# Peptides against a protein of PDB entry 3C2G, part 75

Target 1, 209 residues: chain A of PDB entry 3C2G
Amino acid sequence: IRTFDLLGLLLHDSDAIDGFVRSDGVGAITTVVQYPNNDLIRAGCKLLLQVSDAKALAKTPLENILPFLLRLIEIHPDDEVIYSGTGFLSNVVAHKQHVKDIAIRSNAIFLLHTIISKYPRLDELTDAPKRNRVCEIICNCLRTLNNFLMMWIPTPNGETKTAGPNEKQQVCKFIEIDILKKLMSCLSCEGMDTPGLLELRSTILRSFI

## One batch from the design tools (peptide; made by RFdiffusion4, then SolubleMPNN)

Design b2_p17_6_s3 (from b2_p17_6, 13 letters changed)
Fold by OpenDDE base, seed 2:
Structure b2_p17_6_s3 (fold): chain B 209 residues (1-209), chain A 17 residues (1-17)
Amino acid sequence: as target 1 above (209 residues)
Amino acid sequence: SEELERKRARNDRLLSA
């Protein structure tokens, strides 16, 4: 715990973050968070989020790390773990086709839906910090989904993959009324990535046309 | 928390590019 806190304080610049990642820092964190200590898990996942934009992640093998993280998020109903984990996921899959593939094979789409589905509607949350955290989690999930969907939209310069039938079915779950309501509720939250959510809406529409 | 928000903001910008 103290080590992760210290690292979090030291990792203020991109070079330090990149150096940590190049030194298998992500692997080290995932090893440490295997211990059944909630505070340790929270701190480790937070650190993962802090380094999730590192350029060196493009060269980091994630075949074992990503499935582990997804499982961790699945079994730990902790808002901080889920927040950090989904945040990491959203960043790590961005612009990296091979990482998206790993995540999807590891049932990430279904997990994202499960996460969103389990949280109450934002209007039912009276505690502002809790509401904001839940909103951020939903945004992380939706951003991740957007990144997946972009993989299947034809672009002039990009290779377009075809979503499998299972993936299509899982994506279709995100147009359920409950999910859409939660998406819309996030748009009303201050400080949220409203442009990103609007982009997701556009991407979803394009995915089904 | 503020630093994480700033990093996430940077990440959001990177994701939007």
Scores: peptide ipSAE 0.074, ipTM 0.632, DockQ to the pose 0.085; fails the geometry check
Fold by OpenDDE base, seed 4:
Structure b2_p17_6_s3 (fold): chain B 209 residues (1-209), chain A 17 residues (1-17)
Amino acid sequence: as target 1 above (209 residues)
Amino acid sequence: SEELERKRARNDRLLSA
């Protein structure tokens, strides 16, 4: 735990973060968080989030790491783990088709829907820190989904991938009224990924309608 | 379309320092 805290203090510049990632830092973290210690898992996932935008991740094999993280998020009820994990996911899939493919094959879209579905409406949360954290999680999920959907948007010129029927069905679940209400509630939270939230609906429409 | 993809800001890193 202290080691992760120290790393969090040291990894403030892109070069240091890249160096850590090139040294298989992500793999090291994922190895450590396999131990059943909640504090360790939280700290490790937080560190993953902190390095999730590293350029070196483009050269890091994620075939084992990403499914593991998705499973961790699925089984761990801790908001901090879910926050960090979904944040990591949103960043790591961005601009990386091969990573998107890994995530989608690992049922990431369904998981994102499940995560949003399990949380109450933000207006039902009276504790501000909790409400903010839940909002951030939802935003992370939506950003991730948006990043997935972008690869299926038809372009006037060029090859466009087509979403499979399963993926399309899973995406359609995000426009259910209960989900939409939760998404809209995030608009009341300051400092959140409001642009991502607003773009998601448009992206869905462009992709599937 | 790839240019419209989003990443999180680095605020979390700054707040943890």
Scores: peptide ipSAE 0.191, ipTM 0.745, DockQ to the pose 0.108
Fold by OpenDDE base, seed 5:
Structure b2_p17_6_s3 (fold): chain B 209 residues (1-209), chain A 17 residues (1-17)
Amino acid sequence: as target 1 above (209 residues)
Amino acid sequence: SEELERKRARNDRLLSA
């Protein structure tokens, strides 16, 4: 835990973070969090989030790392782990088709839906910090979904991939009234990027038209 | 399509430092 905290303090700039990732830092973290210690897992996932936008991730093999992280999020009902993990996921899949493919093969779309579905409505949460954290998690999930959906939008000069029938079915679950209500409830949270949430909503809805 | 993809703001890094 202390080691991860120290690394977090030293990783203030993008170059340092990129250097850490180039040295297989992500692999090192995932190795360490194999130990069943909740505090260690939280610290490791937080560090993953901190390095999740590193340019070097485009050159990092994630075939083993990403499925492991997805499984970790699936089995740990810990808001901090889920927050960090979904945040990492949203960043790591952005602009990286090969990473999106790994995530989708690892049932990421279904997992995102499951995460949102398991949380209560925000209006039922009286504790503001808890409510805000849940809102951030939902936002992370929807951002990740948005990044997936971008693969299936036709581009003028690009090969458009078509979502398979299973992926389409899983995406359709996000238009459930319960999911939409939870998204809308996030708009009332203080400190949230309301315009960003509205854009995410628009993108998701447009994908079905 | 790449321009429309989003990343989290770097606020988490700054707040954790």
Scores: peptide ipSAE 0.136, ipTM 0.721, DockQ to the pose 0.105; fails the geometry check
Fold by OpenDDE base, seed 1:
Structure b2_p17_6_s3 (fold): chain B 209 residues (1-209), chain A 17 residues (1-17)
Amino acid sequence: as target 1 above (209 residues)
Amino acid sequence: SEELERKRARNDRLLSA
């Protein structure tokens, strides 16, 4: 835990972050968080989020790391772990087709839906910090989904990938009433990624028309 | 289009938490 805190102090420098990632820092974190210590897992996932925008990630093999993180989020029902993990996921897949493919093969779309579905409506949360954290998690999930959907939107040049039938079915689940209500509820939360949520809505519509 | 993809900004406040 103290080691991650020390690294956190160095993360104010983008070059230091990039150096950490180039030195397989992401792999090191994922190795450490394999131990069943909740504090360690939280600290490790937080650190992953903090380095998730590093340029060096574009050159980092994630074939083993990303599936592990997705599994960790799946089996560890901790808001802080889920927040950090989904935040990392949203950033690491952005503008990286190869990483998107790894995530999708690892059932990321279904996992994102599962995460959103398990949380109560924001209106039922009276604790403001908890409500805000849940909203941030939903935003992270929806941002990630948006980045996936962008692969399947036709470009003017006609060159686009087509979503498989399973992926399309999983995406369709995000337009169910419960999910839409949670999405709309997040739009009313202060300090949230409202542009991202609105963009997702637009992207979903464009993907199916 | 990749132009419409979004990346969240790193939250500097996470460094102090």
Scores: peptide ipSAE 0.190, ipTM 0.745, DockQ to the pose 0.108

Design b2_p17_6_s4 (from b2_p17_6, 9 letters changed)
Fold by OpenDDE base, seed 1:
Structure b2_p17_6_s4 (fold): chain B 209 residues (1-209), chain A 17 residues (1-17)
Amino acid sequence: as target 1 above (209 residues)
Amino acid sequence: SEALKAKRERNNALLSS
């Protein structure tokens, strides 16, 4: 725990973060968080989030790391782990197309829906810190979904990947009224990525038209 | 930016130190 805190404090510059990632730092964290210690898992996932925008991740094999992380956030009922994990996911899928493919093959779309579905509506949360954390988690999930959906939007000039039938069915779950209400609630949260959520709304519409 | 979250988290860590 203290080691991860120290690393988090030291990794404030992009060069240090890139150096850590190039030295298989992500793999090292994933090894450590295999131990059944909640505090260790929280600290490790937080550190993953802190390095998740590193340029070096574009060159890092994530074939083993992403499925592991997805499994971790699936089985761990901890808001901090889910926040950090979904934050990591949302950032790493931006680095390379193949990372999106790995996540999708690992059932990420369904998992994102599951995560959003498990949380109460924001209007039911009276505790501001809890409400904000839940909103951030939902935003991370929806931002990740947007990045997936964008792959399947026809470009004016060319070849578009088509979503498979299973992926399409999983995406359809996000137009459920409960999910839409949660999305709309997040739009009203101060300090959230409102433009990103609006983009997702547009992307969803375009995916079904 | 799709990578805004990690940057924000690092900024928060700096502010808390």
Scores: peptide ipSAE 0.031, ipTM 0.662, DockQ to the pose 0.169
Fold by OpenDDE base, seed 4:
Structure b2_p17_6_s4 (fold): chain B 209 residues (1-209), chain A 17 residues (1-17)
Amino acid sequence: as target 1 above (209 residues)
Amino acid sequence: SEALKAKRERNNALLSS
């Protein structure tokens, strides 16, 4: 815990963060959080989120890290772990086709749906901090989904990939009325990435046309 | 477009305010 707090001080130095990542810091964190200690898991996942936008991650093999993290957020009911884990996932899949492929093979699309489905509606949450955290988690999931979907939409200068039948079926679950209502509820939350959520809405529509 | 959370950038903006 103290070590992760100390490493958290690196957060304001991009070179230090990149140095940590180049030294297999992400692998080190994932090794440490294998111990069944909730405080350690929270601290480790928070640190993962904090370094998740590091440039050095583009050169880091994530074949063992991503499946582990996905399993962790699948089995751990802690909002802070889920927040950090989904935030990490959303960042590492951005602009990285190889990382998207690893995540998808590791059942990420289905997991994202499961996470969103398990949370109550935002209007049922009277506690503002809890409501905001849940909204952030849903936004992280939906942002990750958007990043997956974008790789299957033809761009003038992009590689065109086709989603497999299993991926298509999993994506179809996101048009369930409950999921759509949660997406819409997130648009009304202050401080949320409203443009990003609107982009996702557009991306979903384009994926089903 | 691809979306990032940009956690460090947001934190830095909050600290500079």
Scores: peptide ipSAE 0.032, ipTM 0.666, DockQ to the pose 0.111
Fold by OpenDDE base, seed 3:
Structure b2_p17_6_s4 (fold): chain B 209 residues (1-209), chain A 17 residues (1-17)
Amino acid sequence: as target 1 above (209 residues)
Amino acid sequence: SEALKAKRERNNALLSS
């Protein structure tokens, strides 16, 4: 814990973050969070989120890291772990097509739906910090979904991949009325990525019509 | 929030490039 706090203080600039990532810092964190300590897991996932936009991640192999993180998010009920983990996921899948493929093969689409579904409606949350954190988690999930859906939209200049039957079925769950209501609720939250959510709405419409 | 916004902006820039 103290080590992660120290690293968080030292990794305040982009060059230090890139240096950490190039030195397999992401792999080191994932090794440490394999220990069954909730505080350690929380601190480690927070640090992962902090480095998740590093340029060096485009060259980092994620074949073992990403499935592990997805499993961690699946089994851990902590909002801070889920926030950090979904934030990391949303950032890394933006880098390369192969990272998206790893996530999808690791059942990410289903997991994202499960995460959104487990939280109450935002209007039922009276505690503002809790409501905001839940909204951020949902936004992270939906942003990740948008990145997946974009792979299957035909572009004028190229052949598009087609979603498999299982992926298509899993994506169809996101047009459930409960999910759509949560999407709309996130649009009304202050400080959220409203442009990104509007893009997702457009992407969903283009994917199903 | 600002750090997350900066990260989102960087990722959007990567997606748009």
Scores: peptide ipSAE 0.024, ipTM 0.627, DockQ to the pose 0.065
Fold by OpenDDE base, seed 2:
Structure b2_p17_6_s4 (fold): chain B 209 residues (1-209), chain A 17 residues (1-17)
Amino acid sequence: as target 1 above (209 residues)
Amino acid sequence: SEALKAKRERNNALLSS
């Protein structure tokens, strides 16, 4: 626990973060969070989030790490773990096609829907810190979904991959009225990535036309 | 501190197209 906190304090610049990632820091964190200690898992996932935008991650194999993290998020009810894990996921898939493919094969689309579905409406949350954290989690999930959907949108100059039947079915669940209401509620939260949510709205519309 | 939050990345392929 203290080690991850210390690392989080030391990793304030991009060069230090890249150095950590190049030294298999992500693999080390993944090994540590396998221990059934909630505080350790929280600290490890938070550290994963802190390094999730590192340039060195483009060269890091995620074939074992990503499925493990997805399972951890699936089975762990802790909002802090879910926040950090979905944040990590959203960042690592953003510009990496092979990482998107790993995530999708690991049932990420279904998991994202499950996560969003489990949380109450934001208007039902009276505790501001809890409401904000839930909003951030939903935004992380939706950002990840946007990154997946964009793979299947035809571009004038690119080979468009087609979503498989299972992926299409899983994506269709995100147009459920309850999911759409949660998306809209996130737009009303202060400090959220409003441009990103608006982009997702556009992407959803284009994906279903 | 909010200053320690990692910046979120996203795919901007649609904005460049």
Scores: peptide ipSAE 0.026, ipTM 0.628, DockQ to the pose 0.051

Design b2_p17_7_s1 (from b2_p17_7, 8 letters changed)
Fold by OpenDDE base, seed 4:
Structure b2_p17_7_s1 (fold): chain B 209 residues (1-209), chain A 17 residues (1-17)
Amino acid sequence: as target 1 above (209 residues)
Amino acid sequence: SLAEALARREELLKRVS
C-alpha cells in the first residue's frame, strides 16, 4: 500500500510513467492486487488509472491483464475500485484496436452494462460525493462503449469492422429505459462529459441505424 | 422496431441536452 502511494506521488512525469510501464509496472500491480486486501486493491487500481494513458501501453501485452481487471471490477464492491478500473479500461482501449478486441472478447460490453445497472439513479443519491463518483463511473463506461462502437463505423474508404450479433445485442441493452435514464441523469452533474454522452448517442445512431 | 425505438430515444436525449 505504501509503495503504491509512493509511486503515485512520484509518477507525475510522462517519461517516468512510460518507464514504469515499460518495466512491466502494470503487470506488477495486477500481481499485487490479487491479494485479498481491499486497501491494497484500491491503491493498486488507482495507480493503474494514473498510468492508463501512458504511450508505452501500446507495446504492452494486455491479454492477461485486461481479463483480470475486468473480473476484478465485476466482483469488487468498492466504488473507488470500479471508478479506477473503468477509467483504466476507457483510457487503455482508446486508439488501440488490438486492446479493444481483447476487451470485447473478455465480455467488456456486457460488464459495462452490468456496472451501470448496479447503481441507482443519480437523483436517488442524496450524498453528493457518492453521486458524483457514480456519475464518473457511468461516464467511464459510456466513453469505453463509444470507443468500441467507433470501430464499426465505416471509414471514408468504405472499410469497416463488423460487430457480431452478440455484440450488437449487448449494445442494444444500453438503450433500455432504465439505463438511458441513468445516462441522461449524468447531464445534470457538473463537470461531467456531456459531449461524450452526445457523441455516444450519435455513434449509436450511425452504427445501428 | 429498433430504429423507431432509437429515434424516440434520440428525441428524448435532444430534450435533455
Scores: peptide ipSAE 0.006, ipTM 0.379, DockQ to the pose 0.016
Fold by OpenDDE base, seed 2:
Formats: sequence, structure tokens, C-alpha cells
Structure b2_p17_7_s1 (fold): chain B 209 residues (1-209), chain A 17 residues (1-17)
Amino acid sequence: as target 1 above (209 residues)
Amino acid sequence: SLAEALARREELLKRVS
């Protein structure tokens, strides 16, 4: 725990973060968060989030890391772990087709739906810190979904992948009224990625045309 | 279509919010 806190303080610039990632720092964190210690898991997942946009991750194999992280998020009922894990996921899949494929094969779409569905409506949360954290989690999930949907939309200069039947079925769950209400609630939250959520709205419409 | 249904749902949500 203290080591992760120290690393968080040291990894304040992009070069240090890249150096950590090149030294298999992500693998090291993944090993540590396997221990049944909630504080250690929280600190490790937070550190994963901090390095999740590192350029060096493009050269890091995530075939073993992503399935493990997704399983951790699935089984660990902790908002801080879920926040960090979904944040990591949303960042690592961005602009990386091979990482998107790993995540999808690891049942990420269904998991994202499950996460969003388990949280109460934001208007039912009176505690502002809790409400904000839930908003951030939902936004992370929806941003990840946007990244998945975008790869199935034809572009003038790109090869469009086709979603498999299972992926199509899983994506259709995101047009459920409960999910849409939560999306709209996130749009009303101050400090959220409103442009990203509006992009998702347009992406959903294009995906179902 | 699903797109039309989604658009209708979003419009309804905007009115209720």
C-alpha cells in the first residue's frame, strides 16, 4: 500500500509513467492486487488508472491483464476499485483495436451493462461524494461502450468490423430505458465529460441505423 | 427502427428531466 502511494507521488510526469510501464509496472500491480487486501486492491487499481493513458501501454501485452481486471471489477463490490478499473479500461481501449478485441472477448460489454444496472438512480443518492463517484463510474462505462461502438461504424478510410451476434445482443441492452435514464442523469452532473456522452448518444444512433 | 425508438426515448427523458 505504501509503495503504491509513493509510486503515485513519483509518477507525476509522462516520462516517469512511461518508464514504469516499460519496466512491467502494470504486470507488477496486477500481481499485487491478487492479494485479499482491500486497501492494497484500491491502491493498486488507482495506480493502474494513473498509468492507463501512458504511451508505453501500446507496447504492453494486455491479454492476461484485462481479463483479470474485468474479473476483479466483477467480484469486488468497491466503488473505488470499480471507478479505477473502469477508468483504466476506458483509457486502454481508446484508439487500440487489439485491446478492444481483448476486452470484448472477455465479456466487457456485458460487465459494463451489469455495473451500470447495479447502481441506483443518481437522484436517489443524497451524498454528493457518492453521487459524483457513481456518475464517474457510469461515464467510464459509457465512454468504453462508445469506443466499442465506433469500431462497428463504417468510416470512409477505415475497415469496419462487424459485431458478432452476441456482441449485438449485449449492445442492445444499452438502449434499455433504465440505462438511458442513467446516461441522461450523467449529462446533468457538473464536471462530467458531457462532450463524450453526447458523442456516445450520436454513436448509439448511428449503430442502430 | 431501434434508432427511432432511442430518439423517442431520449426526447421523453429530456421532457421529464
Scores: peptide ipSAE 0.006, ipTM 0.359, DockQ to the pose 0.016
Fold by OpenDDE base, seed 1:
Structure b2_p17_7_s1 (fold): chain B 209 residues (1-209), chain A 17 residues (1-17)
Amino acid sequence: as target 1 above (209 residues)
Amino acid sequence: SLAEALARREELLKRVS
């Protein structure tokens, strides 16, 4: 635990973060979080989030890492782990078609829906820290969804990847009333990534209308 | 009804737009 905390404190420089990633730091973290210790898992996932936007990740094979992380957040009912894991996912899929494909094959779309669905409405949460954390998790999930939907929007050149029928069915779940209400509630939260949520809103409209 | 649910969904989409 202390080791991950120390690493987190030292990784304020982008070059240091890239160095850590190039030295298989992500693989090292994923090895450590396999121990059944909740504090260790939390610390490790938080560190993953901290390095999730590293440039060096573009050269890191994620074929084994992503499915593992997705499984971890699926089975671990911890808000801090889910926050860090969904944040990691959101960052690593951004602008990376190959990573998006790995995530989708690993049932990410359905998992994201499940995560959003399990949380209560934000207006039912009276504890501000809990409400904010839930909002952040939902935002991470929705940002990831935005990245997936963007693959299926035609480019100006007419090139588009077509979603398979299963993917189409899965993404249609995100226009359920419950999900849309949660999206709207997140837009009302202070200090959230409002631009990202607004972008998703636009993407949903473009994808389904 | 399904029709009412769809109408509510469309209304929410309009608010999101």
Scores: peptide ipSAE 0.000, ipTM 0.341, DockQ to the pose 0.015; fails the geometry check
Fold by OpenDDE base, seed 5:
Structure b2_p17_7_s1 (fold): chain B 209 residues (1-209), chain A 17 residues (1-17)
Amino acid sequence: as target 1 above (209 residues)
Amino acid sequence: SLAEALARREELLKRVS
């Protein structure tokens, strides 16, 4: 735990983060969080989040890492783990088609829907820190969804990936009224990525129109 | 089902139009 905290203190610049990732730091964290210790899992997932935007991740094989992390989020009902894990997922899939494909094959779309569906509506949360954390988690999930949906939008060159029937079915769940209400509620949260949420709204409309 | 999802989409579009 303290080791991860120390690493977090040392990883303030992009070069240090890239160095850690090139040294298989992500694999090391993934190994450590396999132990059934909640504090260790929290610290490890937080560190994953901290390095999740590293350029060196483009050269890191994630075929074993992503399925494990997704399973961890699925079975570990901890807001901090879910926050860090969904944040990691959102960042690593950004601008990386092969990583998006791994995530989708690993049932990420369904998991994201499950996460959003299980959390209460923000208006039912009176505790501001809890409400903000839930909003952040939902935003992470929705940002990830946006990245997936963008793959299936036709490019000006006429090239588009076609979603499989299962992916289409899973994505369609995000137009449920409850999910849309949660999206709208997140737009009212202070300090949230409002432009990103508005982009998602646009992407959803474009994907279904 | 996909059919139900499409129906929900149509309903949503009617609300925002």
Scores: peptide ipSAE 0.007, ipTM 0.426, DockQ to the pose 0.014

Design b2_p17_7_s2 (from b2_p17_7, 7 letters changed)
Fold by OpenDDE base, seed 2:
Structure b2_p17_7_s2 (fold): chain B 209 residues (1-209), chain A 17 residues (1-17)
Amino acid sequence: as target 1 above (209 residues)
Amino acid sequence: MLEELLKLREERLRRVS
């Protein structure tokens, strides 16, 4: 645990982060979070989040790492782990088609829906820190979804991939009333990525019209 | 915003039914 804390303090420079990632730092963290120690898992996932925007991730094989992380955030009860894991997922799929493909093949769309669905309505959460953390998790999931949907929107200048029938069916679940209400509730939370949520709204409209 | 999304949902449900 102390090692992850130390790394977290040192990895504030983009070049240092890239160096860590190039040295298979993500693989090393993934190995450590396999131990049944919640403190290690929390610290490791937080460190993953801290390096999740590293340029070097574009060259990192994620075929084994990403499915493992998806399984972890599916089953782990700690919101801090879910927050870090969904944040990592959101950042790592951004602008990386091959990573999006790995995530989708690993049932990420369904998982995102499951995660959003398991949390209560934000108005039922009286503890502000808890409410904010849940809102951040939902935002991470929705941002990840936006990144997936953007692949299937026709652009004037390029061949867009077509979503498979299963993917389309899973995406359709995100227009459920409960999900839409949670999207709207996130807009009322302080410090949330309002532009990102509005972009998702636009993406949904473009995807389903 | 929610009303717009709800309208979209209703339109989609009518197409699938």
Scores: peptide ipSAE 0.023, ipTM 0.628, DockQ to the pose 0.015
Fold by OpenDDE base, seed 1:
Structure b2_p17_7_s2 (fold): chain B 209 residues (1-209), chain A 17 residues (1-17)
Amino acid sequence: as target 1 above (209 residues)
Amino acid sequence: MLEELLKLREERLRRVS
């Protein structure tokens, strides 16, 4: 815990973060958070989120790290862990096709749906901090989904990948009424990634038309 | 937005059924 807190204070610039990532810092965190201590897991996942935009992640093998993180956010009950983990996922898949492929092979699409589905509607949450955290988690999931969907949108200037039948079926679950209502509720929250949610709307429309 | 997405859902469900 103290080590992660200290690292979080020291990793305040992009060069330091890249240095940490190049030294297998993500792997080190992943190893440490396997210890059954929720405070340690929370601190470690928060640190992962802090380094999730590192340029060095593009050269980091994530074949073992991503599946582990996906399993962690699938089972862990703490919203802070889920927030950090989904935030890491959304950032790490951005602009990295090989990382998207690893995540998809690890059943990420279905997992994102599961995470969104487990939370109540935001209008049913009276505690503002809890409501905001849940909204952020849902936004992280939806941003990750958007990053996946963009791979399958036809572009005028090239061959696009086509989603497989399983991926298509999993994506179709995100247009369930319950999911759509949660998407709409997130748009009403202040300080949320409203542009990202609107982008997802556009991406969904282009994916289904 | 929700209305548009619901229409897409209905169209998809119709095609799959």
Scores: peptide ipSAE 0.022, ipTM 0.638, DockQ to the pose 0.015
Fold by OpenDDE base, seed 5:
Structure b2_p17_7_s2 (fold): chain B 209 residues (1-209), chain A 17 residues (1-17)
Amino acid sequence: as target 1 above (209 residues)
Amino acid sequence: MLEELLKLREERLRRVS
């Protein structure tokens, strides 16, 4: 715990973060969070979030790391772990086709739906800090979904991947009324990435038309 | 936005049936 906190204090600049990642820092954290200690898991996932936008991640093999983290956020009950894990996922898949492919093969689309589905509607949450955290988790999931959907939108150059039938089926679950209501509720939260949610709206429209 | 998404849902359901 204290080691992760200290590392977090030292990793404020992009060069230090890239150095940590090049030294297999992500693999080291994922090894530590395999121990059944919730405080270690929370601290480790928070540190993962802090380094999740590192350029060095483009050269890091994630084939063993990403499926483990997906399983962790599937089963872990702590919202702070889910927040950090979904934040990591959303950042690590950004601009990295090979990472998107690993995530999709690891059932990430279904997992995102599961995570959003397990939380109550934001209007049912009276505690503002909890409501905001849940909103952030949902936004992280939706940002990740947006990154997946963008792969299947036709580009002017005609080079587009087609979603497989299973992926299409899983994506269709996000247009359920309950999911749509949760998406809309995120737009009412203060400090949320409204531009990102509007981008997702546009992506959904282009994907389902 | 919600109304547009609901319309898309209805259109998708009609294509699958």
Scores: peptide ipSAE 0.022, ipTM 0.629, DockQ to the pose 0.015
Fold by OpenDDE base, seed 4:
Structure b2_p17_7_s2 (fold): chain B 209 residues (1-209), chain A 17 residues (1-17)
Amino acid sequence: as target 1 above (209 residues)
Amino acid sequence: MLEELLKLREERLRRVS
């Protein structure tokens, strides 16, 4: 725990973060968070989030790491872990087709839907910190979804990947009224990535209309 | 590890039910 906190304090610049990632720092964290200690898991996932935008991640093998993280965020009860994990996921898949492919093969689309579906409606949450954290988690999930959907939208050049039938079916679940309401609720939350959510809304519309 | 993960899953399922 203290080590991760210390690392978090040391990793303030992009070069240090990249250095950590190049040194298999992500693998090291994921090894540590495999221990059944919630404090370690929380701290480790927070550190993962902190390094999740590192350029060095493009060269990091994630074939074992990402499926593990997906399973962790599927089951872990702590919103802080889910927040950090979904945040990591959303950042790590960004601009990295191979990482998107790993995530999708690891059933990430379904998992994102599951995570969003399991949280109560934001209007049912009276505790502001909890509500905000839930909103952030949902936003992370939706941002990740957007990154996936963008692969299947035709480019001006006509180049597009085709989503498989399972992926299409899983994506269709995100137009459920409950999910859409949660998306809209997130748009009303302060401090959220409103532009990103609006982009997702646009992406969904382009994907389904 | 797997057993602990299963317990966490069960706990999560209870919390969301």
Scores: peptide ipSAE 0.018, ipTM 0.521, DockQ to the pose 0.025

